# Ledger of designs, part 5: peptides against a protein of PDB entry 6J07

Target 1, 107 residues: chain A of PDB entry 6J07
Amino acid sequence: GQRGWFCGSVSQDLRQFWVAEGGTISDPRAADFLFSCDASHPDTLRIYQSLDYIEDNATVFHAYYLSAVANAKIKNSVALGHFILPPACLQKEIRRKIGSFIWEQDQ

## One batch from the design tools (peptide; aimed at target 1 A31 G81)

Design b1_p10_4_s2 (made by RFdiffusion4, then SolubleMPNN; from b1_p10_4, 4 letters changed)
Fold by OpenDDE base, seed 1:
Structure b1_p10_4_s2 (fold): chain B 107 residues (1-107), chain A 10 residues (1-10)
Amino acid sequence: as target 1 above (107 residues)
Amino acid sequence: VPKPKPARPP
């Protein structure tokens, strides 16, 4: 199965959707996917400071991905890569080059 | 391209 860790910033509804789709909730060490809705939340900051993340062995995704999946008509039509949540210090530069993040557009 | 955290043994 798919194991996911969730920052405290993620709503219970999105966590419940993850479980309903066959996922399980785990600590960051056991997780296959890391979800957050706030790059500045202390939970997420601890991920960014971990060796796994610093060594590029982990990625944090915005949990809005799960909402997009829930609303999609076609299975696998939502690209996970569009929901990468980088540290706040990098977001301004990314917006300058690529544009606003998807979760910001639909807020 | 960043990827999800690698799966570990159950």
Scores: peptide ipSAE 0.118, ipTM 0.751, DockQ to the pose 0.319
OpenDDE base, seeds 2, 3, 4, 5: peptide ipSAE 0.116, 0.112, 0.111, 0.113; ipTM 0.752, 0.749, 0.749, 0.750

Design b1_p10_4_s3 (made by RFdiffusion4, then SolubleMPNN; from b1_p10_4, 5 letters changed)
Fold by OpenDDE base, seed 2:
Structure b1_p10_4_s3 (fold): chain B 107 residues (1-107), chain A 10 residues (1-10)
Amino acid sequence: as target 1 above (107 residues)
Amino acid sequence: VPKPKPAIPP
């Protein structure tokens, strides 16, 4: 199964979709996927400050990924890699080089 | 390429 942690910034609807698709919700230590809608949320900041993240053993993804999956005709057509949520200190530089994030374009 | 957090084997 897929274990996911959710920042408080993520709606209950998206959490429920995750569970409906066969996922379970866990604490960050047990989670396989970390979802957030706000890199500046205290919950997400704690992830960025964790040893797992600092040692590059974890990635935070924007929960809008789940919305994209829900709206896709083919679930696997949505690339998870396009939904990485980096710390706020890196986002401006990324936007400058790559462009606006998907969740900023569609929301 | 970003990775999800490594899964802990059951």
Scores: peptide ipSAE 0.108, ipTM 0.728, DockQ to the pose 0.327
OpenDDE base, seeds 1, 3, 4, 5: peptide ipSAE 0.101, 0.098, 0.097, 0.094; ipTM 0.728, 0.727, 0.728, 0.724

Design b1_p10_4_s4 (made by RFdiffusion4, then SolubleMPNN; from b1_p10_4, 5 letters changed)
Fold by OpenDDE base, seed 5:
Structure b1_p10_4_s4 (fold): chain B 107 residues (1-107), chain A 10 residues (1-10)
Amino acid sequence: as target 1 above (107 residues)
Amino acid sequence: VPKVRPARPP
């Protein structure tokens, strides 16, 4: 199964959807997917400061990905890469180059 | 722009 970690910023509804789809909840070290709704949340900041993240062995995704999956007409049509949640220090530059993030447009 | 990082092995 797919193991996910969730920042405290993620709603219980999205966590429940993850479990309903067959996922399990785990600590960040065991998780395959790291979900957050807030790059400035202390939980997420601790991820960004971890060795796994610094060494490019982890990616944080915005949990809105799960909402997009839940509402998608075609399953597996939602691209996870569009939901990368980078540290706040990088977000302004990304917006300048490719525009606002999906979660900012739809939520 | 950040790249997708490798996921932890399942």
Scores: peptide ipSAE 0.062, ipTM 0.712, DockQ to the pose 0.340
OpenDDE base, seeds 1, 2, 3, 4: peptide ipSAE 0.058, 0.060, 0.059, 0.061; ipTM 0.716, 0.716, 0.718, 0.720

Design b1_p10_5 (made by RFdiffusion4)
Pose (drawn by RFdiffusion4):
Structure b1_p10_5 (pose): chain A 107 residues (1-107), chain P 10 residues (1-10)
Amino acid sequence: as target 1 above (107 residues)
Amino acid sequence: HYSNYATQLL
């Protein structure tokens, strides 16, 4: 049983794959998986500003997770943690902090 | 309310 919802800014291909394969597939408002291909001004904001996100009861994953699984053997591998989709306001700094050299570490 | 199921898989 894997319930999942998609923001408006998600390729229909990814939705179709979700419908086609996985646990028992359903796509309600709350659901168990929260997928998006955007974190700027889409329906996804409604997750980030929910009490569930604040209380660590919601994590938004990039919908390309489904693309990675579709291009994997079946469902194995492809760990979720690689597809955490943080709020866009954070992404600029997340990339810099990760990409910076050890002699920089600016903060 | 959103489910914490996927979050528990981390």

Design b1_p10_5_s1 (made by RFdiffusion4, then SolubleMPNN; from b1_p10_5, 4 letters changed)
Fold by OpenDDE base, seed 1:
Structure b1_p10_5_s1 (fold): chain B 107 residues (1-107), chain A 10 residues (1-10)
Amino acid sequence: as target 1 above (107 residues)
Amino acid sequence: SYSSKATSLL
């Protein structure tokens, strides 16, 4: 199964969807996927400060990915890579080069 | 493909 960690910024609805799809919820050390809705949330900041992240062995994804999957008509049509959530200090530059994040577009 | 903490940024 797929193990996911969730920042406190992620709604219970999205967590429930993850579980309904067969995922389990774990601590960051055991997780295969790290989800957050707020790069500035203390939970997410701790991830960015972890050795796994600093050593490029971890990626944080915006939990809106799960909402996109839930609403998709075609299975596996939502690209996880579009939902990478970088630290706040990098977001401005990323927006300049790539454009607004998907989760910002739908809000 | 993503695994192991969803791998790196790539």
Scores: peptide ipSAE 0.041, ipTM 0.680, DockQ to the pose 0.318
OpenDDE base, seeds 2, 3, 4, 5: peptide ipSAE 0.040, 0.040, 0.036, 0.042; ipTM 0.676, 0.677, 0.661, 0.689; seed 5 fails the geometry check

Design b1_p10_5_s2 (made by RFdiffusion4, then SolubleMPNN; from b1_p10_5, 5 letters changed)
Fold by OpenDDE base, seed 2:
Structure b1_p10_5_s2 (fold): chain B 107 residues (1-107), chain A 10 residues (1-10)
Amino acid sequence: as target 1 above (107 residues)
Amino acid sequence: SFSSAATKLL
């Protein structure tokens, strides 16, 4: 399904795009997708602190994915995997190894 | 039009 949870850090425009594309908005427990624009936002932190996430049963994605989809000629060409939003404690190491996140690259 | 990959692992 396309049930999405949105951190408070995500704009209403992106939420509306999600719905316009056939998605629905739900609570984190019911959601198929978890979107955030800020790993340090309290909403997102609560996800990272949840047992589901700790046990590696959930993934948070940066909502910029939706913007990328909106701007893509072929929506399916945007790889969701490039938009995984890890906890802040891991981001520095990830940047060091693979470079800046896609949402940090002038977008 | 979105990815079919789910965030939650069930």
Scores: peptide ipSAE 0.050, ipTM 0.709, DockQ to the pose 0.203
OpenDDE base, seeds 1, 3, 4, 5: peptide ipSAE 0.050, 0.047, 0.044, 0.050; ipTM 0.706, 0.704, 0.703, 0.714

Design b1_p10_5_s3 (made by RFdiffusion4, then SolubleMPNN; from b1_p10_5, 5 letters changed)
Fold by OpenDDE base, seed 5:
Structure b1_p10_5_s3 (fold): chain B 107 residues (1-107), chain A 10 residues (1-10)
Amino acid sequence: as target 1 above (107 residues)
Amino acid sequence: SFSSKATSLL
């Protein structure tokens, strides 16, 4: 399914785009996708601190993915994997190895 | 490595 949970850090516009594209908004338990714009937001931190996440059973994606899809000529041309939002404690090392995150470059 | 599954947070 296309059920998404959204951190409070995600704008209403991006949420509306999700719904316009056929998605639904749900709580984290029912969601298929977890979206956030801030790894330090309390909502996102609660996910990072959950057993499912700690046990590598969940992934948080940066909601800028939706903006990228909205602006892309071909929706499938945007790779969701490029928008994985890791905990803040890992981001510096990731930037060192692969460069700045896409949402930091284009936004 | 990363699962697209959502958490089961209460």
Scores: peptide ipSAE 0.060, ipTM 0.724, DockQ to the pose 0.165
OpenDDE base, seeds 1, 2, 3, 4: peptide ipSAE 0.048, 0.050, 0.049, 0.047; ipTM 0.711, 0.713, 0.711, 0.706

Design b1_p10_5_s4 (made by RFdiffusion4, then SolubleMPNN; from b1_p10_5, 4 letters changed)
Fold by OpenDDE base, seed 5:
Structure b1_p10_5_s4 (fold): chain B 107 residues (1-107), chain A 10 residues (1-10)
Amino acid sequence: as target 1 above (107 residues)
Amino acid sequence: SYSSKATELL
């Protein structure tokens, strides 16, 4: 899929990069990828509260993934799984187990 | 719907 939804917390530059790479922008329900830079942003919170998300049919990714891809020597070397943006209630536990998130280290 | 899989594009 090439359809992406963007939280208001995501910069226009990252959105433009997505489009430049061949992606399109859509509403959450039609999107294949959900991007956000803030788990506490109202837009993202609405996603976490949606039925699709609650039933594990949706995943939110930190938009820094796009920045990492843009700056990567080999774009395929960037693993999307490392950019999963979980709800705030789970972040502390994740950091305790595997360390700080990539977006917190580089930005 | 919003998939956790990364396919085409990037």
Scores: peptide ipSAE 0.035, ipTM 0.637, DockQ to the pose 0.327
OpenDDE base, seeds 1, 2, 3, 4: peptide ipSAE 0.033, 0.033, 0.033, 0.028; ipTM 0.643, 0.632, 0.639, 0.613

Design b1_p10_6 (made by RFdiffusion4)
Pose (drawn by RFdiffusion4):
Structure b1_p10_6 (pose): chain A 107 residues (1-107), chain P 10 residues (1-10)
Amino acid sequence: as target 1 above (107 residues)
Amino acid sequence: PHYTKVPIDF
């Protein structure tokens, strides 16, 4: 049983794969998986500003997780953690902090 | 709505 919803800014291909394969597939408003290919001004904001996100009851994953699984053997591997999709307001700094050298670590 | 968080692995 894997319920999941997609923001408007998600390739139909990814939605089709979700429908085709996985646990028992359903796509309601709340669901169990929260997928998006955007974090700027799409329906995804409705997750980031929900009390569930604030209370650690919601994590948005990039919908390309489904693309990675589709290109994996079946469903194995492809850990979720690699597809955490944080709010866009954070992304600029997340990339810099990760990509910076050890002699920099600016903060 | 009440969103549901799933286990996250690495």

Design b1_p10_6_s1 (made by RFdiffusion4, then SolubleMPNN; from b1_p10_6, 5 letters changed)
Fold by OpenDDE base, seed 1:
Structure b1_p10_6_s1 (fold): chain B 107 residues (1-107), chain A 10 residues (1-10)
Amino acid sequence: as target 1 above (107 residues)
Amino acid sequence: PKYKRVPITV
């Protein structure tokens, strides 16, 4: 089974989609995936400050990934790697080098 | 790790 943790910034609709597709919701320690819609939310900041994250044993994904999956026309066409949500302090430099994040664009 | 598989796809 796939266990997911959700920041308080994630809507109930996206949480419900995760569960409807067979996922379960857990605390960050037990979770296989960490979802957030706000790198500056206190819940997400606690993840970034955790030993698991600092030691590269955790990744935060933008929950917009789930919306993209729900609306996908082609199976397996949504790339999870495009939805990595880095700390806010790194985002400006990333945008300068590779452009705006996918969740900031119209699709 | 928290990223060792792909989340649920439909």
Scores: peptide ipSAE 0.049, ipTM 0.691, DockQ to the pose 0.189
OpenDDE base, seeds 2, 3, 4, 5: peptide ipSAE 0.052, 0.045, 0.045, 0.048; ipTM 0.695, 0.677, 0.676, 0.681; seeds 2, 3 fail the geometry check

Design b1_p10_6_s2 (made by RFdiffusion4, then SolubleMPNN; from b1_p10_6, 4 letters changed)
Fold by OpenDDE base, seed 4:
Structure b1_p10_6_s2 (fold): chain B 107 residues (1-107), chain A 10 residues (1-10)
Amino acid sequence: as target 1 above (107 residues)
Amino acid sequence: PRYKRVPITF
């Protein structure tokens, strides 16, 4: 099954959508997905500080991915890779090269 | 393999 960990920054609505789609909620170690809406949230920072993340064995995804999936006209058309949420210290450089993140488009 | 292990593309 799909196991997801959620930062406290993620709304209850998105969590409920995850569960409604058949997902379960777990701790970060057991999770298949790590979701956050805030790279500066303490929960997310703890992930970035973990050995799994430092050793590139974990990726945090912006929970807006779930909203995009919910609104997708074509099933499985949402690219998960577009929702990688890097640490705040790296975001400026990424924006310079690629542009604003998808979750920032409507903000 | 877990999705959280997807390589960073940025």
Scores: peptide ipSAE 0.163, ipTM 0.747, DockQ to the pose 0.261
OpenDDE base, seeds 1, 2, 3, 5: peptide ipSAE 0.135, 0.098, 0.137, 0.148; ipTM 0.736, 0.724, 0.738, 0.741

Design b1_p10_6_s3 (made by RFdiffusion4, then SolubleMPNN; from b1_p10_6, 4 letters changed)
Fold by OpenDDE base, seed 4:
Structure b1_p10_6_s3 (fold): chain B 107 residues (1-107), chain A 10 residues (1-10)
Amino acid sequence: as target 1 above (107 residues)
Amino acid sequence: PKYKKVPITE
């Protein structure tokens, strides 16, 4: 089983989808995946400030990934890497280089 | 690590 942590910014619907697909919900220390919908949310900020994240042992993903998976016509066609949610302070530079994030395009 | 690329459907 896969363990996921969810920022308070993530809807209950997406959390329920995670569980329905076989995932469990845990604290960020035990989690295999970290989901958020807001890089500026206090919960997410705490992740960015954690030692695990600073040492590049953790990645935050935008929870829109789960929505994309739910709506995908082809199983495993959604790339998790497209949903990396970097700190807000880095997003402007990233957009300048590679364009808008996928969750910004589809929402 | 907390970034293993695994589809949740697996």
Scores: peptide ipSAE 0.042, ipTM 0.639, DockQ to the pose 0.191
OpenDDE base, seeds 1, 2, 3, 5: peptide ipSAE 0.042, 0.038, 0.039, 0.034; ipTM 0.620, 0.609, 0.613, 0.617; seeds 1, 2, 3, 5 fail the geometry check

Design b1_p10_6_s4 (made by RFdiffusion4, then SolubleMPNN; from b1_p10_6, 5 letters changed)
Fold by OpenDDE base, seed 5:
Structure b1_p10_6_s4 (fold): chain B 107 residues (1-107), chain A 10 residues (1-10)
Amino acid sequence: as target 1 above (107 residues)
Amino acid sequence: PKYRRVPITE
């Protein structure tokens, strides 16, 4: 099974979708996937400060990925890599280089 | 370990 951790910034609807699709919800230490909607949320900041993240053993994904999956006509057509959520302090520079994030375009 | 940290461009 797939274990996911969710920042407090993620809606209950998206959490429920995760569970409906067969996922379970766990603490960050046990989770396989880390989801957030806000890089500046205290929950997410704690992830960025964790040893696992600092040592490149963890990635935070924007929970909008789950919304995209829910609305996709073709299963597995949504690329998880497009939903990497970097720390807020890096986002301006990233936008300058590669453009706006996907979750910002559809809001 | 978690999903490995990768750059956003990848």
Scores: peptide ipSAE 0.052, ipTM 0.702, DockQ to the pose 0.280
OpenDDE base, seeds 1, 2, 3, 4: peptide ipSAE 0.046, 0.043, 0.045, 0.044; ipTM 0.652, 0.651, 0.665, 0.668; seed 3 fails the geometry check

Design b1_p10_7 (made by RFdiffusion4)
Pose (drawn by RFdiffusion4):
Structure b1_p10_7 (pose): chain A 107 residues (1-107), chain P 10 residues (1-10)
Amino acid sequence: as target 1 above (107 residues)
Amino acid sequence: SERVTLADAL
């Protein structure tokens, strides 16, 4: 049983794959998986500003997770943690902090 | 709902 919802800014291909394969597939408002290909001004904001996100009861995953699984053997591998989709206001700094050299570490 | 959290993802 895997319930999941997609923001408006998600390729229909990814939705189709979700429907085609996985646990028992359903796509309600709340669901169990929260997928998006955007984190700027789409329906996804409704997750980031929910009490569930504040209380660590919601994590948004980039919908390309489904693309990675579709290009994997079946469903194995492809750990979720690689597709954590943080709020866009954070992304600029997340990339810099990760990409910076050890002699920099600016903060 | 029993959503997948950050702890479950890692």

Design b1_p10_7_s1 (made by RFdiffusion4, then SolubleMPNN; from b1_p10_7, 3 letters changed)
Fold by OpenDDE base, seed 1:
Structure b1_p10_7_s1 (fold): chain B 107 residues (1-107), chain A 10 residues (1-10)
Amino acid sequence: as target 1 above (107 residues)
Amino acid sequence: ANRVTLKDAL
């Protein structure tokens, strides 16, 4: 399915795009996708602290993915894997090894 | 629910 949970940090525009593309919005337990724009937001922090996340049964994606999809000229050309949003405590190390996150590059 | 995870995305 295409059920998504959205952190409060995600704009209404991106949520509307999700719905316009056939998605639905749900609580994080029922969601297929977890979206956030802020790893430090309390909503996202609760996800990171959840049993599902701790057991690697959940992944948070940066909602900028939806913006990238909206702007893409080729359907399915945007790689979801580029938008994994890790906890803030890990981001510095990830940047050191891989480079800046894609959502930071366009800021 | 079919949760999309890191392993699915990579």
Scores: peptide ipSAE 0.562, ipTM 0.924, DockQ to the pose 0.736
OpenDDE base, seeds 2, 3, 4, 5: peptide ipSAE 0.558, 0.558, 0.560, 0.561; ipTM 0.922, 0.921, 0.923, 0.924

Design b1_p10_7_s2 (made by RFdiffusion4, then SolubleMPNN; from b1_p10_7 with E2N A7K)
Fold by OpenDDE base, seed 5:
Structure b1_p10_7_s2 (fold): chain B 107 residues (1-107), chain A 10 residues (1-10)
Amino acid sequence: as target 1 above (107 residues)
Amino acid sequence: SNRVTLKDAL
């Protein structure tokens, strides 16, 4: 399905785009996609602390993914895997190995 | 539900 949960850090514009593309908005337990713009936001931190996340049954994606999709010239050309939003404790190590996150480069 | 996770995205 296309049910999405949105952290309070995500703008209304991105939420509206999600709905315009056929998505619905739900609580995190029922959501197919979890979106956030801030790994330090209390809403996102609660996800990281949840049993689903600890057991690898949940992944948070940066909502900038939706902006990239909206601006893409070729549909389905945006790789969701590039928008994984890990906890802050892992981000520095990831940057060291792979480089800055896409949302940090383009925003 | 069909939750999209790390395994699906990579």
Scores: peptide ipSAE 0.530, ipTM 0.920, DockQ to the pose 0.725
OpenDDE base, seeds 1, 2, 3, 4: peptide ipSAE 0.525, 0.525, 0.527, 0.527; ipTM 0.919, 0.918, 0.918, 0.919

Design b1_p10_8 (made by RFdiffusion4)
Pose (drawn by RFdiffusion4):
Structure b1_p10_8 (pose): chain A 107 residues (1-107), chain P 10 residues (1-10)
Amino acid sequence: as target 1 above (107 residues)
Amino acid sequence: PHYTKVPYHF
């Protein structure tokens, strides 16, 4: 049983794969998986500003997780943690902090 | 609506 919803800014291909394969597939408003290919001004904001996100009851994953699984053997591997999709307001700094050298670590 | 968080790892 894997319920999941997709923001408007998600390739139909990814939705089709979700429908085709996985646990029992359903796609309601709340659901169990929260997928998006965007974090700027799409329906995804409705997750980030929900009390569930604030209370650690919601994590948005990039929908390309489904693309990675589709290009994996079946469903194995492809850990979710690699596809955490944080709010866009954070992404600029997340990339810099990760990409910076050890002699920099600016903060 | 109440969103559901799933367990995940790297």

Design b1_p10_8_s1 (made by RFdiffusion4, then SolubleMPNN; from b1_p10_8, 5 letters changed)
Fold by OpenDDE base, seed 5:
Structure b1_p10_8_s1 (fold): chain B 107 residues (1-107), chain A 10 residues (1-10)
Amino acid sequence: as target 1 above (107 residues)
Amino acid sequence: PRYRRVPYSL
């Protein structure tokens, strides 16, 4: 099954979509997917500070991924890797080198 | 380096 954790920054609509698609919601330790809309939100910061994350055993994704999936014309066409949400302290440098994040372009 | 991926149980 697909178990997801959601930061408080994620809308209820996106959470409901996750469940409607067959996902379940769990705590961060049990979750297979970690979703957030704000790298600076306290919930997300706690993930970044966790031992699992520090030891490279966790990845945070921007919840806009779910919106992209919902709007996708072709099933399984949305690449999860494009929605990795790095810590806020790294985002400016990433934008400078790679460009704006997808969730910033479409909104 | 800036991005990390983890395998998931689907």
Scores: peptide ipSAE 0.054, ipTM 0.684, DockQ to the pose 0.116
OpenDDE base, seeds 1, 2, 3, 4: peptide ipSAE 0.054, 0.052, 0.052, 0.052; ipTM 0.714, 0.687, 0.689, 0.688

Design b1_p10_8_s2 (made by RFdiffusion4, then SolubleMPNN; from b1_p10_8, 4 letters changed)
Fold by OpenDDE base, seed 5:
Structure b1_p10_8_s2 (fold): chain B 107 residues (1-107), chain A 10 residues (1-10)
Amino acid sequence: as target 1 above (107 residues)
Amino acid sequence: PRYKRVPYSF
């Protein structure tokens, strides 16, 4: 099994999917994955401000990744790297360079 | 780096 932390911005449905697939829910320090749907949510901001994140030992992923996995015919075909959730202050510049994020164009 | 491992198995 794998441990995940969830920002308050993540729906209960996605959390339940994680658990149904065998995952467990933990605090950010113990988590293998950090999920959020809002880079500006206070919970996510606390992650960005944490020592682990500042020292480049943590990544926040958009929880839409779980929805993509749920809908994929081949579960391992979904690339986690496409769902990195950067701080809000960087998102506009990223969109300008590489286009809209996957969670914005598919929802 | 910041990357976490991909969930091959839950």
Scores: peptide ipSAE 0.119, ipTM 0.753, DockQ to the pose 0.156
OpenDDE base, seeds 1, 2, 3, 4: peptide ipSAE 0.129, 0.119, 0.128, 0.114; ipTM 0.759, 0.755, 0.759, 0.744; seeds 1, 2, 3, 4 fail the geometry check

Design b1_p10_8_s3 (made by RFdiffusion4, then SolubleMPNN; from b1_p10_8, 4 letters changed)
Fold by OpenDDE base, seed 3:
Structure b1_p10_8_s3 (fold): chain B 107 residues (1-107), chain A 10 residues (1-10)
Amino acid sequence: as target 1 above (107 residues)
Amino acid sequence: PKYKKVPYSL
């Protein structure tokens, strides 16, 4: 199964969905997925400051991905890559180049 | 695969 870490910014509903779909919840080191809803949350900031992240061995995903998966009618129709959550300091430049993030469009 | 290791680029 897939192991996921969740920032404190992620709702209990999304965590429960993850578990209901067969996932388990773990610490960041053991996790296969790192989920957050807030790039400025202290939990997420600690990820961004970790060696794994700095060395490009970790990616944080916006937990809205799980909502999108829950609402999808076709399996694998939701691209995980659309939900990469970069540090706040990079978000303005990213929006300038590729537009608003998908979770900002739907919320 | 370990998805937390997905590369990112602008």
Scores: peptide ipSAE 0.070, ipTM 0.707, DockQ to the pose 0.261
OpenDDE base, seeds 1, 2, 4, 5: peptide ipSAE 0.064, 0.056, 0.051, 0.063; ipTM 0.717, 0.719, 0.696, 0.704

Design b1_p10_8_s4 (made by RFdiffusion4, then SolubleMPNN; from b1_p10_8, 5 letters changed)
Fold by OpenDDE base, seed 5:
Structure b1_p10_8_s4 (fold): chain B 107 residues (1-107), chain A 10 residues (1-10)
Amino acid sequence: as target 1 above (107 residues)
Amino acid sequence: VKYKKVPYSL
């Protein structure tokens, strides 16, 4: 099974969708996926400060990925890589170079 | 494979 950790910034609806699709919810150490909707949320900040993240053994994904999956008409059409959520301090520069994040475009 | 770690570049 797929284990996911969720920042407090993620809605209960998205968490419920994860579980409905067969996922389980776990602590970040055990999780296969780390989901957040806010890079500045204290929960997410703790991830960025963790040894696993600092050593590049963890990636945070924007939970909008789950919404995109829920609305996808074709299986496997949603690319997880488009939903990487970097620390807030990097986002302005990233937007300047590659444009707005996908979760910002659909809001 | 844990997707918690996904190859990427910023």
Scores: peptide ipSAE 0.159, ipTM 0.755, DockQ to the pose 0.271
OpenDDE base, seeds 1, 2, 3, 4: peptide ipSAE 0.101, 0.128, 0.149, 0.131; ipTM 0.748, 0.750, 0.745, 0.744

## One batch from the design tools (peptide; aimed at target 1 H82 L90)

Design b1_p11_1 (made by RFdiffusion4)
Pose (drawn by RFdiffusion4):
Structure b1_p11_1 (pose): chain A 107 residues (1-107), chain P 11 residues (1-11)
Amino acid sequence: as target 1 above (107 residues)
Amino acid sequence: EEIEIIQEMID
């Protein structure tokens, strides 16, 4: 049983794969998986500003997780943690902090 | 490590 919803800014291909394969597939408003290909001004904001996100009851994953699984053998591997999709306001700093050298670590 | 940093930033 895997319920999941997709923001408006998600390739139909990814939605089709979700429908085709996985646990028992359903796609309601709340659901169990929160997928998006965007974090700027799409329906995804409605997750980031929900009390569930604040209370650690919601994590948005990039919908390309489904693309990675589709290009994996079946469903094995492809850990979720690699597809955490944080709010866009954070992404600029997240990339810099990760990409910076050890002699920099600016903060 | 990268995932941990992302999670720390979100916190």

